# Peptides against a protein of PDB entry 3VZA, part 96

Target 1, 98 residues: chain A of PDB entry 3VZA
Amino acid sequence: RVERLCKSKELFEERLGLEIRRIHNEQLQFIFRHIDHKDPDKPYMFTLSINEQGDYEVTSCTPPLDCISEFQLKVRETNNFSAFIANIRKAFTALSFK
Target 2, 62 residues: chain B of PDB entry 3VZA
Amino acid sequence: AAYVTQLYYKISRIDWDYEVEPARIKGIHYGPDIAQPINMDSSHHSRCFISDYLWSLVPTAW

## One batch from the design tools (peptide; made by RFdiffusion4, then SolubleMPNN)

Design b2_p20_4_s4 (from b2_p20_4, 9 letters changed)
Fold by OpenDDE base, seed 4:
Structure b2_p20_4_s4 (fold): chain B 98 residues (1-98), chain C 62 residues (1-62), chain A 20 residues (1-20)
Amino acid sequence: as target 1 above (98 residues)
Amino acid sequence: as target 2 above (62 residues)
Amino acid sequence: MSLEELDKTDVIELLKEILK
């Protein structure tokens, strides 16, 4: 069960290295850290909204990911949001090696 | 705030054990077919290793 | 809400609640 909300959020943020923020214009910002082992605090982020059609829409991605548009298509098709986030993290991880 | 923690669960499928000492990372990951325990001493690993490990539990198949 | 109930919820609806 979901308990101890404040502690839970902090645990997820630290352990997953993922911060989730609500930002302007009804968007969520997903900030990944702990990606680059040589610079653990370096952020990798994207922003997400639900558009007028009710679909997932990535509104920004920093640094840019070539695969982000494909992932947006996939999550719309499958509604597998977990895989969506996990694949983005994997892509950021791969990018950090460059 | 409740919705955000719920979202973390929807993303990771991890349920933490909140009753253990701070240095203990303990919980359960609920995979598609099987639940796997998480139980590690955070003092023995880097933050990046811990995050990488936990994310490795999350399926990337669409 | 139990985890079982949470498993039945749609992420889109959850996101909408966060963004409301």
Scores: peptide ipSAE 0.774, ipTM 0.963, DockQ to the pose 0.885
Fold by OpenDDE base, seed 5:
Structure b2_p20_4_s4 (fold): chain B 98 residues (1-98), chain C 62 residues (1-62), chain A 20 residues (1-20)
Amino acid sequence: as target 1 above (98 residues)
Amino acid sequence: as target 2 above (62 residues)
Amino acid sequence: MSLEELDKTDVIELLKEILK
């Protein structure tokens, strides 16, 4: 099972271009790559925690997204975490077209 | 590690086929209405294209 | 855990387990 879990993580990381890390202060870091076709390794990332109220809380976003606060509100309302992550990626993609 | 892979599934709704050649991207995407197969040759596409394609399977409607 | 069971799991609870 360990082998399968490691392989699974590797496949998701490479194919989705998304790395998920646990970092300090009980946070998760989501690192998107493969966003900029001219610079596939350029990272786009945000950090997430569950606050004292039990709600999703974005603690950082690099580069910053104007829509991130709205997405945080939407995921709290809908609990659609998949759409939350997908919309963030879409926003980063749009931002990459500077 | 198990929880992280579970989270990947919760995000993408993709289940990979782990018994194919490394260059073959094969799996199943479980959409809200229908499950659809994924089957592509990675050697024919860029990493960015592959990622964009897979993410295009994930609905963005809240 | 099966995919069927995972579909029934709350993402918040899953995140809490990761952050535990």
Scores: peptide ipSAE 0.777, ipTM 0.962, DockQ to the pose 0.899
Fold by OpenDDE base, seed 1:
Structure b2_p20_4_s4 (fold): chain B 98 residues (1-98), chain C 62 residues (1-62), chain A 20 residues (1-20)
Amino acid sequence: as target 1 above (98 residues)
Amino acid sequence: as target 2 above (62 residues)
Amino acid sequence: MSLEELDKTDVIELLKEILK
């Protein structure tokens, strides 16, 4: 099982170009790669926590996204975390073309 | 690791086939209405293309 | 955990478990 779990994580990381890390102060860091086709290893990332109210809270976003606050609102309203992550990646992708 | 892999599934709704050779990207994507197979040769595509394709399977509607 | 069970799991609770 441990081997399967490790393999699974690695497959997701490489295939989705998404790394998920636990970082300081009880936060998760989401690191997107494979965004810029000219620089596939260039990271696009944000950090997330669950605040005292139990809500999703984006604590950082690099590079910054104008839409991140709206997405935070949307995920709080819908609890559609999948769409939340997918939309962030979409936004990073759009940013990579600028 | 278990919770993280579960999170990946919650995000992507993809279940990989772990019994195939490394170059084969095989699995199932569970969409809201229908499950669709994933089956591609990674050696024929860039990493960016593969990622873009897989993410294209994930709905962005809230 | 089966995929069926995972489909019923709240992501927030999953995140909380990761952050413990």
Scores: peptide ipSAE 0.777, ipTM 0.963, DockQ to the pose 0.901
Fold by OpenDDE base, seed 2:
Structure b2_p20_4_s4 (fold): chain B 98 residues (1-98), chain C 62 residues (1-62), chain A 20 residues (1-20)
Amino acid sequence: as target 1 above (98 residues)
Amino acid sequence: as target 2 above (62 residues)
Amino acid sequence: MSLEELDKTDVIELLKEILK
């Protein structure tokens, strides 16, 4: 089972180009790669926590996204975490075109 | 790792086939209405293309 | 956990478990 779980994580990381890390202060770091076709290893990342109210809270975003605050609002309203992550990736992709 | 892989599924709605050779990207994407198979030869595509394709399966509607 | 059960799980609760 452990081997399967490790393999699953690695498959998701490579195929989606998304790494998920637990970092300090009860936060998750989401690291997108494979965004810029000219620089596939360039990371685009944000950190997320669950605040005292129990809501999603983006604690950082690198590079910054103008839309991140709106997305935070949307995910709080809809609880559609999948769309939240997908939209962030979409925004990072758009940003990569400069 | 279990919770993280569960989170990946919650995000992508993809269930991989873990019994195929590494070069084969095979699985099922569970959309809101239908399930669609994934079956790609990774040697025929760039990493960015593969990721873009898989993410294109994920709805962005809130 | 089956995919069916996972589909019914709240992401927030899942995140809390990850962060625990």
Scores: peptide ipSAE 0.777, ipTM 0.963, DockQ to the pose 0.888

Design b2_p20_5_s1 (from b2_p20_5, 9 letters changed)
Fold by OpenDDE base, seed 1:
Structure b2_p20_5_s1 (fold): chain B 98 residues (1-98), chain C 62 residues (1-62), chain A 20 residues (1-20)
Amino acid sequence: as target 1 above (98 residues)
Amino acid sequence: as target 2 above (62 residues)
Amino acid sequence: REELDATDVKELLLQILNAP
């Protein structure tokens, strides 16, 4: 099962172009690749924590997204984490065209 | 790895078929109304296209 | 199995964050 889990992680990372890492200060880093078709390995990333109130908090976003604060509000309201991640990727994709 | 894998599922709602050759991207996306099969030959597409396609399966409505 | 292993996303995230 451990082997399968490792394989599963690798498949998700490659196929979704999304890497998830735990980093310092109790944060998760979400790294998107395969966004820019001209530069597939270019990373687009944000970091996330759960604050003292138990709410999702984006602690960084690179490159910055104007909509990230709105998305943080939306995910707090809806608890739709899937839509949260998908919308961020959509926003990064749009940014890659500029 | 178990928790991270679970997180990937909760994000994407995709379950992979682990018994196929590496070049075959096969699985099931579990949408709100219907389960949609995934079956792609990765050699026929760019990595960006594959990722874009898979993410297109994920609803963005809040 | 997925249903049995299912948990709230926030709880899952906390488990990841608090893993040794």
Scores: peptide ipSAE 0.668, ipTM 0.943, DockQ to the pose 0.714
Fold by OpenDDE base, seed 3:
Structure b2_p20_5_s1 (fold): chain B 98 residues (1-98), chain C 62 residues (1-62), chain A 20 residues (1-20)
Amino acid sequence: as target 1 above (98 residues)
Amino acid sequence: as target 2 above (62 residues)
Amino acid sequence: REELDATDVKELLLQILNAP
């Protein structure tokens, strides 16, 4: 089972181009790669925490996204975390063309 | 590791087939309507294309 | 169903964040 879990994580990381790390101060770092087809290893990142009120809070975004605050509002309203992550990736993708 | 893999599933709704050869990207995407199979030969596609395709399966509607 | 899924995700995230 442990071996399968490790393999599963690796498959998700490679195929989705998404790495998830726990970092300092009780935050999760989401690292997208495979965004820029001309530079597949270029990272697009944001960090996330759950604040004392229990709400999702984006604590950083690199490169910055104008829409990230709106997405934070949307995920708080809808609790659709999947759409939240997918929309962030979509926004990073759009940014890579600018 | 268990929690992280569960998180990946919650995000993507993809369950991989772990018994196939490494070059085969095989699994099931569980969308809101009907589950759809994933079956790709990774040697035929770039890493970016594969990721873009898989993410295209994930609804962006809030 | 959607509410259950949402709660599950947040609880899952908290488990990850609070893991030893």
Scores: peptide ipSAE 0.669, ipTM 0.944, DockQ to the pose 0.529
Fold by OpenDDE base, seed 2:
Structure b2_p20_5_s1 (fold): chain B 98 residues (1-98), chain C 62 residues (1-62), chain A 20 residues (1-20)
Amino acid sequence: as target 1 above (98 residues)
Amino acid sequence: as target 2 above (62 residues)
Amino acid sequence: REELDATDVKELLLQILNAP
């Protein structure tokens, strides 16, 4: 089971180009790669926490996204975490075209 | 790793076939209505294309 | 079911954050 779980994580990381890390101060870091076709290894990332109210809170976004605050509002309203992550990736993709 | 892999599933709704050759990307995407099989030869596509394709399976509607 | 799923995700995230 451990081997399968490790393999699963690696497959998701490579195929989705998404790495998920726990970082300091009770935060998760989401790192997207494979965004810029000219620079597939260029990272696009944001950090997320669950605040004392139990709400999703984006604590950083690099590069910055104008829409990130709206997405935070949307995920709090809809609780659609999948759409939240997918929309962030979509926004990063759009940003990569400059 | 168990929680992280579960999170990946919650995000992507993809379940991989782990018993295939590394170059074969096989799995199932579980959409809200239907299950869609995934079957790609990674040697025929760029990493970015593969990721873009897989993410295209994930609905962005809130 | 949607609420249950949402709760599951949030609980899952908390488990990740609090796991040793």
Scores: peptide ipSAE 0.669, ipTM 0.944, DockQ to the pose 0.507
Fold by OpenDDE base, seed 4:
Structure b2_p20_5_s1 (fold): chain B 98 residues (1-98), chain C 62 residues (1-62), chain A 20 residues (1-20)
Amino acid sequence: as target 1 above (98 residues)
Amino acid sequence: as target 2 above (62 residues)
Amino acid sequence: REELDATDVKELLLQILNAP
């Protein structure tokens, strides 16, 4: 099972181009790759925490997204975390076209 | 790894077939209305295309 | 039923965040 779990993580990371890391100060870092077809390894990332009120809070976004604050509001309202992540990727994709 | 893989599932709603050869991307995406099979030959596509395709399966409606 | 329970996902995230 452990071997399967490790394989699963690797498959998700490569196939979705999404890496998830726990970083300092109780934050998760979401790193998207495979966004820019001309530079597949270029990272697009944001960090996320759950604040003292229990709400999702984006603590950083690189490169910055104009829509990230709205998405934070939306995920708090809808609790649709999947859509939250997918919309962020969509926004990064749009940004990559400059 | 268990929690992270669970998170990947919560995000993507994809369940991989772990028994196939490495070059084959097989799994199932579980959408709200329909489950869609995934079956790709990774050697025929760029990494970006594969990722874009898989993410296209994930609804963005709030 | 599509499981979009806030507690479920949030608790999962907290488990990741607080894991040793």
Scores: peptide ipSAE 0.670, ipTM 0.945, DockQ to the pose 0.534

Design b2_p20_5_s2 (from b2_p20_5, 8 letters changed)
Fold by OpenDDE base, seed 3:
Order: C-alpha cells, then sequence, then structure tokens
Structure b2_p20_5_s2 (fold): chain B 98 residues (1-98), chain C 62 residues (1-62), chain A 20 residues (1-20)
C-alpha cells in the first residue's frame, strides 16, 4: 500500500503539475509547474493555512496574483476547494502570458 | 501520505488506473453529473498539454 | 469514493497539517 501511495502522489505531481508540501508553521505549499509552455519547470506557488478562526488563509503567493484575495473570500464562502485551486492555476496561466 | 493523495482527489476528482503501462494516462474524472474516462498516450503530448487538459476537466465555478 | 466525497476538505487539510 505504501508503494501505491507513493506512485499515486508521483502520478498526480507529474500529470497535474502540482506539488503539495507541508512547510513550517502548519502551512501547505502548493507548487504549480507546467504553466509556461516555454518553461515547463518554472514554479508558480502559494502557501495556505487554516487560521485560528478555522478559515482558509493564503499566507504567500509567488508570483503575486491580484485575484488571490478574492479567491480566498470565495473559498471561505463556498468551501469549494477544488474551484479554488483550479482558479488559482487559471490565474497563474494568464499571468504567464504577461 | 494517504492524506495527500486524498487531497489530490478532492482537488481534481480524478482517480487513476494504476495497473496500466507508464506511458498510458488512464483514469476517471468524476464530474458533478457524470463520470468521464481519461485515456491518453503521454508520448503523444507535452507535459504542459497534459496538465492543461486535465485541469480543463476541473470546474472553476464557485 | 463516497467517503472521500463526503469528507470535509478542511478536516483533511487539518490532518495533513497536524500529522507527525
Amino acid sequence: as target 1 above (98 residues)
Amino acid sequence: as target 2 above (62 residues)
Amino acid sequence: RAELDAMDVKDLLRQILTAP
């Protein structure tokens, strides 16, 4: 089962171009790759925590996204985490076109 | 470790077929109404195209 | 998959963040 779990993670990382890491201070780091077709390995990332109120909180975003605060509000309202991540990737994609 | 794979499913709603050859991207995407099969030959596409395609399956409506 | 669909993603995140 451990081997299956490792394989599953690797498949998701490669196919979605999304790596998920636990980092310091109880945060998750989401790293998108495969965004820029000219530079597939270029990372686009944000960090996330659950604050004391139990709300989603974006603690960093690199490169910065103007829409990230709105997305944080939307995910708090809807709890649609899937749409949250997908919209962030969409925004990073748009940003890659400069 | 299991929690991370569960999170990937919660995000993408994709369940992979782990028994196929490495070059075959096969699975099921569970949409809000219907489930759609995924079946791609990775050797015929760039990494970026594959990722873009898979993410296109994920609804962005809140 | 029904169990995963029913699971609150926020609870899942907490499990990831608090796991040893």
Scores: peptide ipSAE 0.763, ipTM 0.962, DockQ to the pose 0.956
Fold by OpenDDE base, seed 2:
Structure b2_p20_5_s2 (fold): chain B 98 residues (1-98), chain C 62 residues (1-62), chain A 20 residues (1-20)
Amino acid sequence: as target 1 above (98 residues)
Amino acid sequence: as target 2 above (62 residues)
Amino acid sequence: RAELDAMDVKDLLRQILTAP
């Protein structure tokens, strides 16, 4: 089972180009790669926590996204975490075209 | 590790087939309507294309 | 699979953040 879990994580990381890390102060770091076709290894990332009120809170975003605050509002309203992550990736993709 | 893989599923709604060779990207995407198979030869595509394609399966509607 | 679909993602995130 452990072997499969490790393999699963690796498959998701490579195929989705998304790495998920637990970092300090009870935060998750989401690192997107494979965004820029000219530089597939260039990371686009944000960090997320659940604040004292129990709400999703984006604690950082690199590079910054103008829409991230709106997405935070939307995910709080809908609890659609899948759409939240997908929209962030979409925004990073748009940003990569400059 | 189990929680992280569960999170990947919650995000992507993809379940991989772990019994195929590494070059074969095979799985099932559980969309809001119906489940659809994924079956790609990774050697025929760039990493970016593969990722873009898989993410295209994930609805962005809130 | 149904169990995963029914699982609250926020609870899952809390588990990830607090798990050893």
Scores: peptide ipSAE 0.763, ipTM 0.961, DockQ to the pose 0.960
Fold by OpenDDE base, seed 4:
Order: structure tokens, then C-alpha cells, then sequence
Structure b2_p20_5_s2 (fold): chain B 98 residues (1-98), chain C 62 residues (1-62), chain A 20 residues (1-20)
């Protein structure tokens, strides 16, 4: 089972171009790659925590997204985490066309 | 890794077929209404295309 | 996958963030 879990993680990382890391101060780092077709390995990332109130909180976003605060509000309201992540990726994708 | 893989599922709603050849991207996307099969030959596509395609399966409506 | 579908994602995140 452990081998399957490891393989599963690797498949998700490669196929979705999304790496998820636990980093310091009880945060998750979401690293998107495969965003820029001309530079597939260029990372687009944000960090996330659950704050003291129990709410989703984006603690960083690189590169910055104008929409990230709105998305944070939306995910708090809807708890649709899937849409939250997908919309962030869409926003990063749009940003890559600058 | 168990929790992380579960999180990937919660995000993507994709379940991979782990028993196929490495070049075959096979799985199921469980949409809100209908489950859709995924079956791609990775050798025929760029990494970016594959990722874009898979993410296109994930609804962005809140 | 019914169990995963029923799971609260926030709870899952907490597990990830607090697990050893």
C-alpha cells in the first residue's frame, strides 16, 4: 500500500503539475508547474494555512495574484476547495500570458 | 502520503489507474454529475498540455 | 470513494498540517 501511495503522489505531481508541501508554521505550499508552455518548470505557488479562527488563509502568493484575496473570501464562503485551487491555477495561467 | 493523496483527490476528483504502463495516463474523473474516463498516451502530448487538459476537467464554479 | 467525498476538506487539511 505504501508503494501505491507513493506512486499515486508522484502521478498527481507530474500529471497535474502540482506539488503540495508542508512547510514551517503549519502551512501548506502549493507549487504549480506546467503553467508556462515555454517554461514548463517555472513555479507558480502560494501558501495556505488554517488560521486561529479556522478559516482558510493565503499567507503568500508568488507571483502575486490580484484575485487571490477574492478567492480566499469565496472559499471561506463556499468551502469549495477544489474550485479554489482550480481558479488559482487558472489565474496563474492567465498571468503567464503577460 | 495518504493524506496528501486524499487531498489530491479532493482537489481534482481524479482516481488513477496505477496498473497501466507508465506512458498511459488512465483514470477516472468524478464530476458532479457524470464520471468521465481519462485515457491518454503521454508520449503524444507535452507535460503542459496534459496538465492543462486534466485541470480543465475540474469545475471552477464556486 | 464515498468516504472521501464525505470528508471535510478542512479537516483533511488540519490532519496534514498537524500530523507528524
Amino acid sequence: as target 1 above (98 residues)
Amino acid sequence: as target 2 above (62 residues)
Amino acid sequence: RAELDAMDVKDLLRQILTAP
Scores: peptide ipSAE 0.762, ipTM 0.961, DockQ to the pose 0.901
Fold by OpenDDE base, seed 1:
Structure b2_p20_5_s2 (fold): chain B 98 residues (1-98), chain C 62 residues (1-62), chain A 20 residues (1-20)
Amino acid sequence: as target 1 above (98 residues)
Amino acid sequence: as target 2 above (62 residues)
Amino acid sequence: RAELDAMDVKDLLRQILTAP
């Protein structure tokens, strides 16, 4: 089962172009690739934690997104984490067009 | 590690078929209404196209 | 997959963040 889980993670990472890492200070780092078709390996990333109040909190975003604070509000209201991640990717994609 | 794969499912609603050849991207996307099969030859597409396509399956409505 | 769909994503995140 461990082998299957490792394979599953690798498939998601490659196919979605999304890597998820646990980093310092109880944070998760979400790294998107395959955003810019002209530079597929360019990373677009944000970090996330659950704060003391139990709320989603974006702790960093690189490159910065003007809409990230609104998305944080929306995910707190709806708890729709899937839409949260998908909208962030859409925003990064739009940003890549410059 | 199991939690991370579960998180990928919570995000994408995709379940992969792990028994197919490496070049075949096969699975099921569980949308809000109907489950939709995924079945594509990765050798026919760029990595960016594949990712864009798969993410297009994920609703963005809050 | 029913149990995964019913699972609170926030709980899942907490498990990831607190796992050894």
Scores: peptide ipSAE 0.763, ipTM 0.962, DockQ to the pose 0.937

Design b2_p20_5_s3 (from b2_p20_5, 12 letters changed)
Fold by OpenDDE base, seed 4:
Parts: structure tokens; C-alpha cells; sequence
Structure b2_p20_5_s3 (fold): chain B 98 residues (1-98), chain C 62 residues (1-62), chain A 20 residues (1-20)
């Protein structure tokens, strides 16, 4: 089972181009790759925490997204975390076209 | 690793078939209405295309 | 996956954040 879990993580990372890391100060870092077809390894990332109220809180976004604050509001309202992540990726994709 | 893989599922709603050869991307995406099979030959596509395709399966409606 | 579908994402996130 452990071997399967490791394989699963690797498959998700490669196929979705999404890496999830736990970083300092109780935050998760979401790193998107495979966004820019001309530079597939270029990272697009944001960090996320759960604040004292138990709400999703984006603590950083690189490169910055104008829509990230709105998405934070939406995910708090809907609890649709899947749509939250997918919309962020969509926004990064749009940004990559400059 | 278990919680992370569970999180990947919560995000993507994809369950991989782990018994196929490495070049085969096979699994199931569980959408809100239907389940859709995934079956791709990775050697025929770029990494970016594969990722874009898989993410296209994930609804963005809130 | 039925039980996993019922698990709030926040719970998963907290478990990841608090895991040793």
C-alpha cells in the first residue's frame, strides 16, 4: 500500500502538473507546472493556510493573480475546493499567454 | 502520502489505474453527473497537453 | 470513495498540515 501511495503521488504530480508541499508556518504550497507550453517546468504557485477561524486563506501567489482574492471568497462561500484549485490553474494559464 | 493522495482525489476526482504500463494514462474521472474513463498514450502527447486535458475534466463552476 | 467524498477538504488539509 505504501508503494502504491508513493506511485499515486508521483502520477498526480506528473500528470496534473501539480505538486503539493507542506511549508513553514502551517502552510501548503501548491505548485503548478505544465502551464506554459513553451516552458513546461516554469512554476506557478500559491500558498494556502487555514486561519484561526478555520477559513481558507491564500498567503501568497506567484505570479500574482488579480482574481485570487475573489477565489478565496468563493471557496469560503461554496466550500468547492476542487473548483478553487481548477480556477486558479485556469487563471495561471490565462496569465501565461501574457 | 495518504492524505496528499486523498487531497489529489478531492481536487481532481481522478482515480488512476495503477496496474497499466507507465506509458498508459488510464483512470476514471468522477464528475458530478457521470464518470468518464481516461485512457491516453502519454508518448503521443506533450506533458502540457496531458495536464491541460486532465484539468479540463475538472469543473470550474462554483 | 464514498467515505472520502464525505470528508471535508478542510479536515484533509489540517491533517496534512499537522502531520508529523
Amino acid sequence: as target 1 above (98 residues)
Amino acid sequence: as target 2 above (62 residues)
Amino acid sequence: REELDKTPVTDLLLQILNAP
Scores: peptide ipSAE 0.735, ipTM 0.959, DockQ to the pose 0.932
Fold by OpenDDE base, seed 2:
Structure b2_p20_5_s3 (fold): chain B 98 residues (1-98), chain C 62 residues (1-62), chain A 20 residues (1-20)
Amino acid sequence: as target 1 above (98 residues)
Amino acid sequence: as target 2 above (62 residues)
Amino acid sequence: REELDKTPVTDLLLQILNAP
């Protein structure tokens, strides 16, 4: 089972181009790659925590997204975390088309 | 790793087939209505295309 | 997967944050 779990994580990371890391101060870092077709390894990332109220809180976004605050509001309202992540990737993709 | 893979499923709604050759991207996407199979030859696509395609399966409607 | 569908994402996130 452990071997399968490790393989599963690697498959998701490679195929979705999404890495999830635990970082300092009780935060998760979401790192998107495969966004820019001209530079597939270029990272687009944000960090996330759950605040004292139990709400999703984006603590950083690199590069910055104008829509990130709205997405934070939406995910708090809908609890649709899948759409939250997908929309962030969509926004990063749009940003890559300068 | 268990919770992380569970999180990946919560995000993507994809369940991989782990018993195929590495070049074969095979699995099932569980959409809001129906489940759809995934079956791609990774050697025929770029990494970006593969990722874009898989993410296209994930609804963005809130 | 049915049971996983019932698990709140916040619970998963907290488990990831608190897991050894």
Scores: peptide ipSAE 0.735, ipTM 0.959, DockQ to the pose 0.948
Fold by OpenDDE base, seed 5:
Structure b2_p20_5_s3 (fold): chain B 98 residues (1-98), chain C 62 residues (1-62), chain A 20 residues (1-20)
Amino acid sequence: as target 1 above (98 residues)
Amino acid sequence: as target 2 above (62 residues)
Amino acid sequence: REELDKTPVTDLLLQILNAP
């Protein structure tokens, strides 16, 4: 099972171009790649925590997204984490076109 | 790793077929209405296209 | 997967954050 779990993680990372890391101060880092077709390895990332109130909180976003605060509000209201991540990727994709 | 893979599923609603050759991207996407199969030959697509395609399966409606 | 569908994402995130 451990081998399958490792393989599963690798498949998701490669196929979705999304890496999820635990970083300092009780945060998760979400790293999107495969956004820019001219530079597939260029990372687009944000960090996320669960604050003292139990709410999703974006602690950083690189490059910055104007819509990230609205998305944070939306995910708190809807609890649709899937849409949250997908919309962030969509926003990064739009940003990559400059 | 278990929780991370579970998180990937919660995000993407994709379940991979782990018994196929590495070049075959095979799985099932569980959408809100019906499940749809995924079956791609990765050698025919760029990494970016594959990712874009898979993410296109994920609804963005809140 | 049905049981996983019932698990709140927040719980998963907390498990990841608190895991060894």
Scores: peptide ipSAE 0.734, ipTM 0.959, DockQ to the pose 0.945
Fold by OpenDDE base, seed 1:
Structure b2_p20_5_s3 (fold): chain B 98 residues (1-98), chain C 62 residues (1-62), chain A 20 residues (1-20)
Amino acid sequence: as target 1 above (98 residues)
Amino acid sequence: as target 2 above (62 residues)
Amino acid sequence: REELDKTPVTDLLLQILNAP
């Protein structure tokens, strides 16, 4: 089962172009690749924590997104984490065209 | 690793078929209304196209 | 997958963050 789980992680990372890492200070780092078709390995990333109130909190975003604060509000309201991640990727994609 | 893979599922709603050759991207996407099969030959597409396609399956409505 | 669908993402995230 461990082997399968490792394979599963690798498949998701490659196919979705999304890496998830635990980093310092109790944060998760979400790293998107395959965003820019001209530079598939260029990373687009944000970090996330759960604050004292138990709410999602974006602690960084690189490159910065004007909409990230709104998305944080929306995910807190809806608890739709899937839409949260998908919308962030959509925003990064739009940014890559500029 | 188990929790991370579970997180990937909660994000994408995709369950992979692990019994196929590496070049075959096969699985099931569990949408809100109906489950849809995924079955792609990765050798026919760029990595960016594949990722874009898979993410297109994920609803962005809040 | 039904049980996983019932698990709040917050709980899952916390488990990831608190993993040894």
Scores: peptide ipSAE 0.734, ipTM 0.959, DockQ to the pose 0.933

